# Peptides against a protein of PDB entry 4BOS, part 41

Target 1, 163 residues: chain A of PDB entry 4BOS
Amino acid sequence: PVLTRTVVPADNSCLFTSVYYVVEGGVLNPACAPEMRRLIAQIVASDPDFYSEAILGKTNQEYCDWIKRDDTWGGAIEISILSKFYQCEICVVDTQTVRIDRFGEDAGYTKRVLLIYDGIHYDPLQRNFPDPDTPPLTIFSSNDDIVLVQALELADEARRRRQ
Target 2, 163 residues: chain A of PDB entry 4BOS as posed
Amino acid sequence: PVLTRTVVPADNSALFTSVYYVVEGGVLNPACAPEMRRLIAQIVASDPDFYSEAILGKTNQEYCDWIKRDDTWGGAIEISILSKFYQCEICVVDTQTVRIDRFGEDAGYTKRVLLIYDGIHYDPLQRNFPDPDTPPLTIFSSNDDIVLVQALELADEARRRRQ

## One batch from the design tools (peptide; made by RFdiffusion4, then SolubleMPNN)

Design b1_p14_5_s2 (from b1_p14_5, 5 letters changed)
Fold by OpenDDE base, seed 1:
Structure b1_p14_5_s2 (fold): chain B 163 residues (1-163), chain A 14 residues (1-14)
Amino acid sequence: as target 1 above (163 residues)
Amino acid sequence: SAAERAALLEALRA
């Protein structure tokens, strides 16, 4: 497939680096995490009724302090928030289960981006083109189901390599 | 909002 994986640093901020990469059209910036963490904290703090302790697993304030640390890992809550913020579907293909978790799939977004996840680490996915002068594509139509098939193929191959 | 998103992206690129 023409869909490829860009390996980002295996630091505690790989989710944020990966999301920034795909929403920015393929820009690798490992230093983007602090501002993205702050953004998430701001959104969570702004709506304590929705982002309750039941949702967060900790108090609203505790979560905000926690997510702003440079050594804490983002997950489904952060992906959901980022999907809403960037107004795009975030599709995460899991190499352990060979399944795609779609965040924001019912929101009516016209765009989707893709990440690959191995249970610990997130990486961004991009579509490469034969023309070397054509930059890779990271933002897809939400109707582009072919890219989802290609993502599953990548995940399946990754799983086979580990087994 | 679009403005907030643009501001964030700009900050991330700086």
Scores: peptide ipSAE 0.020, ipTM 0.597, DockQ to the pose 0.029
Fold by OpenDDE base, seed 5:
Structure b1_p14_5_s2 (fold): chain B 163 residues (1-163), chain A 14 residues (1-14)
Amino acid sequence: as target 1 above (163 residues)
Amino acid sequence: SAAERAALLEALRA
């Protein structure tokens, strides 16, 4: 089995497209972003004590208006919210540093999904199997640390190709 | 919640 990258469109909504892809078991839907943006805005608006200006870098209302725009990027705040919403650990491997940032690691989730990030763009990761009739896997056990090693290898190869 | 997740999935697939 090998871990591979599925390239999604670079349309400012790659984070949302990538998350939807992995949590739905490999479904590519570039049109999913508007509803996911509105969901995040609603969650943020519902808890202004936690989602304060110190956390958001702007007022709660300003953030909600900002994230609902079709040309703004998702990042760590959005990943954290989506991890809680989908009840899974989201692991992001960075090709610039060859490190993995784990979101939801202390929540006790039994499942994890993986994204690859190059400093600008997010893509989803999947495990392919030798049997062509076996569909790729995008949802892993939170105990599967081998997939994290494979993600680091994939990121390291990507970094070497750019240096 | 599970209900919210189900509602979002339904909306995304519509």
Scores: peptide ipSAE 0.021, ipTM 0.593, DockQ to the pose 0.028
Fold by OpenDDE base, seed 3:
Structure b1_p14_5_s2 (fold): chain B 163 residues (1-163), chain A 14 residues (1-14)
Amino acid sequence: as target 1 above (163 residues)
Amino acid sequence: SAAERAALLEALRA
């Protein structure tokens, strides 16, 4: 079994496309972003006491309007919210630093998904099997540390190739 | 950073 990267469109919504891909078991839907943006906005709006300016960097209402724009980029706060919503750890391997940022690490989730990030663009990661009849795996056990090693190897290879 | 933002969110959650 090998860990591979699925290249999604390099648009402003690559994070949402990538997360949707891995949490839905390998479904590529570049049109999923508007729904996911609305989902995040709804979650943020539902708890203005928790999602304060200290966390958002802007008022609750301003953030909700901002994240629903089709040209705004998702980041750490959106990943954190999506991790909580989908009840899984989201691991982001960075090709620039060759390190993994783990979101939802302390939540006690039994499942994890993986993304690869180059400083601008997000792509989803999947495990492919030799048997072509076996579909790729995108949801891993939170105890599967081998997949983290494989992700770091992919990131290191990408860094050496500058891509 | 991403890690700092996540840590802040986690700290405020507790």
Scores: peptide ipSAE 0.027, ipTM 0.623, DockQ to the pose 0.027
Fold by OpenDDE base, seed 4:
Structure b1_p14_5_s2 (fold): chain B 163 residues (1-163), chain A 14 residues (1-14)
Amino acid sequence: as target 1 above (163 residues)
Amino acid sequence: SAAERAALLEALRA
């Protein structure tokens, strides 16, 4: 089995497309962003005490309006929210630092998904199998440390290619 | 502050 990268469109919604891809088992849908943005806005709006201005960098309402725009970029806040919503760890391997940022790692989730990040763009990762009849895997056990090692190897290779 | 925001983001990740 090999961990591979699926390149999603380099648009303003690559994070949402990537998350949707991995949590839905490998479904590439570049049109998923508007609904994902609305989902995040709904979650944020539902708990203004938790999602405070200190966290958001703007008022709760301003954030909700902002994230629903089709040209705004998602980041750590959105990943954290999506981790909680989908009840899984979201592990982001950074090709610039060859480090993994784990979102939701202390929540006790049994599942994890992986993204690769180059400082600007997000892509989803999946495990491909030699058997052509076995579909790629995007949702891993949180006990699967091999996939994290493979993600680091993939990021290290990407880093070397850009240096 | 930036430090406060960073701390809160870390809490969100936990």
Scores: peptide ipSAE 0.023, ipTM 0.626, DockQ to the pose 0.031

Design b1_p14_5_s3 (from b1_p14_5, 4 letters changed)
Fold by OpenDDE base, seed 1:
Structure b1_p14_5_s3 (fold): chain B 163 residues (1-163), chain A 14 residues (1-14)
Amino acid sequence: as target 1 above (163 residues)
Amino acid sequence: SAAARAAALAALRA
């Protein structure tokens, strides 16, 4: 099995599209972003004490309005929230640093999903199997450290090729 | 906390 990248549109919502892809088992839906943005805003609004201005960099209300815009970028805050919502680790392999940032790693989740990040774009990662009739896997065991190694290798190759 | 770490990793915007 090999780990591969599925390129999603660079339409300001690539993070959301990528997360949706992996958590839903490989469903590419670029139209998923508005609802995911609303979901995040709802979660943030529900706990202004936890999602404080110190964390958000703006007031809770301002953040909620901002993240719901169709042209604003998601990041670590949103990934953390989505990890908690979907009850899985979200592992981001960064091609610029060739390291993996794990979100939700201390929550005891049994599943993990992987994204690849190049500094300006997110794409989802999937495991492809030798049997072409076996669908790619996007949800891995949190015990599957081989996939993390493969992700690092993929990121290193991407960096080398200026991707 | 997860939130604090997320804020520290704010460079992951895209």
Scores: peptide ipSAE 0.242, ipTM 0.789, DockQ to the pose 0.066
Fold by OpenDDE base, seed 3:
Structure b1_p14_5_s3 (fold): chain B 163 residues (1-163), chain A 14 residues (1-14)
Amino acid sequence: as target 1 above (163 residues)
Amino acid sequence: SAAARAAALAALRA
């Protein structure tokens, strides 16, 4: 089995497209972002004590309006929210640092999904199987550390190609 | 701290 990336559009919503792809089992839908942005805004708005101005860098209401714009970037807070919503660990492998940041790692989820990040773009990762009739896998066991090694290998190779 | 959390939450933007 080989871990590969599926390139999604660089349309300011690549994080949302990538998360949707992996949590839905490999469904590429670039039109999913508006609803995912609204979902995040809804969750943030529901808990203004937790999602405070100090955490958001702006008022809760301002953040909600901001994240719903089609040209604003998601980051760690959005990944954390989506991890909790989909009840899975979201692992981000960074090609610039060759490190993996794990979101939801202390929540006891049985599943993990993987994204690859280059500093300005997110893509989803999937496992391809030698049997062409076996569809790619995007949802892994949270105990599958081999997939993390493979993700690091992809990141390291990407970094070497740019140097 | 709140400051540390805010900085972490602002990371990995794309």
Scores: peptide ipSAE 0.184, ipTM 0.760, DockQ to the pose 0.064
Fold by OpenDDE base, seed 5:
Structure b1_p14_5_s3 (fold): chain B 163 residues (1-163), chain A 14 residues (1-14)
Amino acid sequence: as target 1 above (163 residues)
Amino acid sequence: SAAARAAALAALRA
């Protein structure tokens, strides 16, 4: 089994497309972003005390309007929200630092998904199997440490290609 | 702090 990335469009919504891909078991839907943006806005709007101006850098309402734009970038706050919504750990392997940032790691989720991030773009990761009849896996056990090792190896290789 | 948390939450933008 080998961990590979599926390149998604660099259309300002790659985070959402990538998350959707992995949590849905490998479904590529570049049109999924608007609804995911609305979902995030809804969650943020529902808790203005937590999602304060201090956290958002703008008012709660301004953030909600901003994140719903088709050209605004998602980040750690959006990943955290999506992790909680989908009830899975979201692991982001960063090719610039060769580190994994784990979102939802303390929530006790039984599943994890993986994204690869290069500082300006997200792609989803999947495990491919030798048997061509076995479909790629995007949802892993939260106990699967091998996939994290493989993700680091993938990130290290990507970093080496740029140097 | 709120600022530190905001910075952390602003990371990984793309």
Scores: peptide ipSAE 0.216, ipTM 0.768, DockQ to the pose 0.065
Fold by OpenDDE base, seed 4:
Structure b1_p14_5_s3 (fold): chain B 163 residues (1-163), chain A 14 residues (1-14)
Amino acid sequence: as target 1 above (163 residues)
Amino acid sequence: SAAARAAALAALRA
């Protein structure tokens, strides 16, 4: 089996599209972003003490309005929120640094999903099996460290291609 | 906190 990348549109909502893809088991839906943005805003608004101005860089209300725009980029805050919402680790492999940032790693989730990030774009990762009748896997056991190794290998290959 | 760690990783925006 091999870990592969599914390229999603670079439409300023690639993070949301990528997360949706992996948590829904491999469903590509570029139209999912508006509702996911509203979900983020709802969660941020629900806890202004936790999502403070110091963390957000702007008032809670301003952040909610900002993230709901269709041209604003999601980041670690959004990934953290989505990890908690979907009750899974979200592992981001960075092709620039060949590092994995794990969100939700301390929450005790039994599942993990993987994204690949190049500094300006997110794509989802999936495991493809030799048997063509076996569909790709996007949701892994949180004990599956092999997939993390494969993600690092994929990132390293991507970095080498840019050298 | 989780929020603080997320803010520290703000470079992951895309």
Scores: peptide ipSAE 0.210, ipTM 0.781, DockQ to the pose 0.066

Design b1_p14_5_s4 (from b1_p14_5, 6 letters changed)
Fold by OpenDDE base, seed 1:
Structure b1_p14_5_s4 (fold): chain B 163 residues (1-163), chain A 14 residues (1-14)
Amino acid sequence: as target 1 above (163 residues)
Amino acid sequence: SAAEKAAFLESLRA
């Protein structure tokens, strides 16, 4: 088995597309972003005390309107929310720093999914199998540390290619 | 701090 990335469109919604891909078991749907953006806005709006202006960088209402635009970039706030919504750990492998940021790691989830991030783009990660009839795996056990090692290997290779 | 957290949150935008 080998961990690979699926390149999704760089259409300003790559984070949402990537998350959708991994949590839905490998379904590429670039049209999923509008509804996911609305989900984020709904959750942000539901807790203005937690999602304060100090964290959002703008008022709660302004953030909700902003994130629902089709040209705004998601980030850690969105990842945190989606981790909780889908009840899984979301691991972001950063190719610039060769590190993994784990969202939801203390929530006790039994599942984890992986994204690869290069500073301006997100892609989903999947495990491919030798048997072509066996579909790729995107949802891993939260105890599967091998996949994290493989993800770091991908990040390190990506960084080497840019050096 | 809140500022550090905000900076981290922004560092992962894409």
Scores: peptide ipSAE 0.513, ipTM 0.890, DockQ to the pose 0.068
Fold by OpenDDE base, seed 5:
Structure b1_p14_5_s4 (fold): chain B 163 residues (1-163), chain A 14 residues (1-14)
Amino acid sequence: as target 1 above (163 residues)
Amino acid sequence: SAAEKAAFLESLRA
């Protein structure tokens, strides 16, 4: 089995598309972003005490209006929220730094999903199997650290290709 | 710090 990436559109909503892909078991739906943005806004709006200006960098309302725009980029805040919503650890493999940032790692989730990030784009990661009858896996055990090693290798290779 | 957190948050934007 090998870890590979599926390139999703660079339409300013790649994070949302990528998350949707992995949490839904490998379903590519570029049209999912508007609803996911609204979902995030709703979650943020529902808890202004937690999602404070200190966390958001802007007022709760300003953030909600901002994230619902179709041209705003998601980041750590959105990943954290989606991790909680989907009840899974979201691991972001950064090809620029060759590191993995784990979101939701302290929540006790039993599953994890992986995204690859190059500084300006997110793509989902999946495990492909030799057996053509076995579909790719996007949801891993939170105990599967091998996939993290594979992800780092993938990131390192990507970095080398850019040099 | 708050500044460091903000920097981290922005470093993952895409």
Scores: peptide ipSAE 0.485, ipTM 0.869, DockQ to the pose 0.070
Fold by OpenDDE base, seed 2:
Structure b1_p14_5_s4 (fold): chain B 163 residues (1-163), chain A 14 residues (1-14)
Amino acid sequence: as target 1 above (163 residues)
Amino acid sequence: SAAEKAAFLESLRA
């Protein structure tokens, strides 16, 4: 089995597209972003005490309006929210630092998904199988540390290609 | 620190 990336469009919504891809088992739908953004805004708006200005860097309402724009980039806040919503660990494999940031790692989720990040773009990761009849796997066991090793190898290779 | 956390939060934007 090989861990590979699926390149999604660089349309300012790559994070949302990538998350949707992995949590839905490998469904590529670039049109999912508006609803993903609205989902996040809805969650944030529902808990202004937790999602305070201190966390958001802007008022709750301002954030909600901002994240719903089609040209604003998602980041750690959105990943955290999506991790919680989908009840899975979201692992961000950073190719610039060859580091994996794990969101939801303390929540006790049984599942994890992986994204690869290069500083300006997100793509989803998947495990491909030699059997063509076996579809790629995007949802892994949270105990599967082998996939993290493979992800680091992938990141390291990507980094080496850029220097 | 708060500054470090803020930097981390922004470092993953895309």
Scores: peptide ipSAE 0.485, ipTM 0.869, DockQ to the pose 0.068
Fold by OpenDDE base, seed 3:
Structure b1_p14_5_s4 (fold): chain B 163 residues (1-163), chain A 14 residues (1-14)
Amino acid sequence: as target 1 above (163 residues)
Amino acid sequence: SAAEKAAFLESLRA
């Protein structure tokens, strides 16, 4: 099996498209962002004590209005929220540092999904199988450390291509 | 702290 990258559109919503892809088992839907932005805003608005101004960098309401804009980019806070919502670990491999940031790693989730990040763009990762009739896998066991090694290999290769 | 967490989260925005 080989871990591969699916390139999603380089728009302001690549994070949401990528997360949707992996948590839905490999469904590419570039139009999913508006609903996901609203979902995040709803979650944030529902718990102003947890999602405080100190965490958001702005008031709860200001954040909700901000994240629902079609030109604002997602990051770690949005990944953390989506990890909780989908009840899975979200692992992001960075091609600039060749490191993996794991979101939800302390929550005890049994499954993980993987994204690759180059500093300005997110893409989803999937495992392809030799049997062409076996569909790619996007949801892995949280104990599958091999997939993390493969993700690091992809990131390292990407970095070498830029040198 | 909350401030440290906020700073870390912001550093990972893209």
Scores: peptide ipSAE 0.024, ipTM 0.619, DockQ to the pose 0.042

Design b1_p14_6_s1 (from b1_p14_6, 7 letters changed)
Fold by OpenDDE base, seed 2:
Structure b1_p14_6_s1 (fold): chain B 163 residues (1-163), chain A 14 residues (1-14)
Amino acid sequence: as target 1 above (163 residues)
Amino acid sequence: DERLAEAAAARALS
């Protein structure tokens, strides 16, 4: 089994496309972003006490309007929200630092998904199997730490390619 | 959530 990267379009919505891909079991849908943006905005708007200006960097309403734009980029806040929504740990391996940021790690989720991030772009990760009849896996056990090692290796290789 | 607030800076920006 090999962990591989699926390159999604380098548009402003790569995070959403990548998350959608992994949580839906490997479905590539670059058109998913508008609805996911609205989902996030809806969640944020529903809890203004938690999603405060201190967290959002802007008012709750301003954030909701901002994230729904088609040219704004998602990040840690959006990943955290999506982790909670999909009830899974989202692990982001950073190719610049060769580190994994784990979102939802303390929530007790049984599943994890993986993204790879280079500072300006997100891509989804998947495990491919030797058996051609076995589809790639995008949802892993939260106890599968081997996949995290594989993700780090993938990130390290990517980092070396840029140096 | 303090962790969320701290992590908020770690985002891709256009």
Scores: peptide ipSAE 0.035, ipTM 0.707, DockQ to the pose 0.041
Fold by OpenDDE base, seed 4:
Structure b1_p14_6_s1 (fold): chain B 163 residues (1-163), chain A 14 residues (1-14)
Amino acid sequence: as target 1 above (163 residues)
Amino acid sequence: DERLAEAAAARALS
């Protein structure tokens, strides 16, 4: 089995497309972003005490309006929200630092998904199998440490290519 | 949540 990257469009919504891809088992749908943006806005609006200006960098309402725009970029805040919503760890391997940032790691989730990030773009990761009849895997056990090692190897290779 | 606030800077940028 090999961990591989699926390149999604760089259309301002790469994070949402990537998350959707992995949590839905490998479904590439670049049109998923508007609804995911609305989902995030709904969650943020539902808890203004937690999602404060200190976290959002703007008022709760301003953030909700902002994230629903089709040209605004998602980041750590959105990943954290989506991790909680989908009840899984979202592990982001950074090709610039060869480090994995784990979102939801302390929530006790039994599943994890993986993204690869280069500083300006997110892509989803999946495990491909030699058997052509076995579909790629995007949802892993949170006990699967091998996939994290493979993600680091993939990021290290990507880093070397860009240097 | 301080961790979330600190991580908030990690965004994809055009």
Scores: peptide ipSAE 0.033, ipTM 0.702, DockQ to the pose 0.043
Fold by OpenDDE base, seed 3:
Structure b1_p14_6_s1 (fold): chain B 163 residues (1-163), chain A 14 residues (1-14)
Amino acid sequence: as target 1 above (163 residues)
Amino acid sequence: DERLAEAAAARALS
């Protein structure tokens, strides 16, 4: 089994496209972003005590309006929200640092998904199998640490290609 | 949530 990346469009919504891909089992839908942005805004608006200005860097309402724009970028806070919504750990391997940031790691989720990030762009990761009849896997056990090693290897290879 | 607040600055930038 080999861990590979699926390159999604380099638009402002690559994070949302990538998350959608992995949590839906490998469905590429670049048009998913508007609804995912709305979902995040809805979640944030529903709990202004938790999603405070201290966390958001702006008022709750300002954030909701901001994240629903088609030209704003998602990051750690959006990943955290999506991790909680989909009830899975989201692991992001960074090609610049060759490190993995784990979101939802303390929530006790049994599943994890993986993204690769280069400082600007997010792509989803998947496990391919030698048997062509076995579809790629995007949802892993949270105990599968081998996939994390493979993700680090991909990140290291990507870093070397840029040097 | 301290971790969320700290990590919120780590955003993809265009």
Scores: peptide ipSAE 0.033, ipTM 0.700, DockQ to the pose 0.041
Fold by OpenDDE base, seed 5:
Structure b1_p14_6_s1 (fold): chain B 163 residues (1-163), chain A 14 residues (1-14)
Amino acid sequence: as target 1 above (163 residues)
Amino acid sequence: DERLAEAAAARALS
């Protein structure tokens, strides 16, 4: 089995497209962002005590209006929210540092998904199998630490290509 | 929550 990257469009919504891809089992839908942005805004608005200005960098209302714009980029805040919503660990491997940031690791989720990040773009990761009739896997066991090693190897190779 | 400030998952920039 080989861990591979699926390149999604380099538009303002690559984070949302990538998350949707992995949590839906490998469905590429570049039009998913508007609804995901609205979902995030609703969740943030529902808990102003937790999603404070200190966390958001702006008022709760300002953030909700901002994230619903079609030209704003998702990041750590949105990943954290989507991890909770989809009830899975979201692991982001960074090609610049060759590190993995794990969101939801302390929540007790049984599943994890993986993204690759280069500082300006997110892509989803999937496991391909030798049998062509076996579809790629995007949702892994939270006990599968081998996939994390494979993600680091993939990121390290990407970094070497750019240097 | 400290995880919301993780550098590897910072906002993508255009």
Scores: peptide ipSAE 0.034, ipTM 0.709, DockQ to the pose 0.048

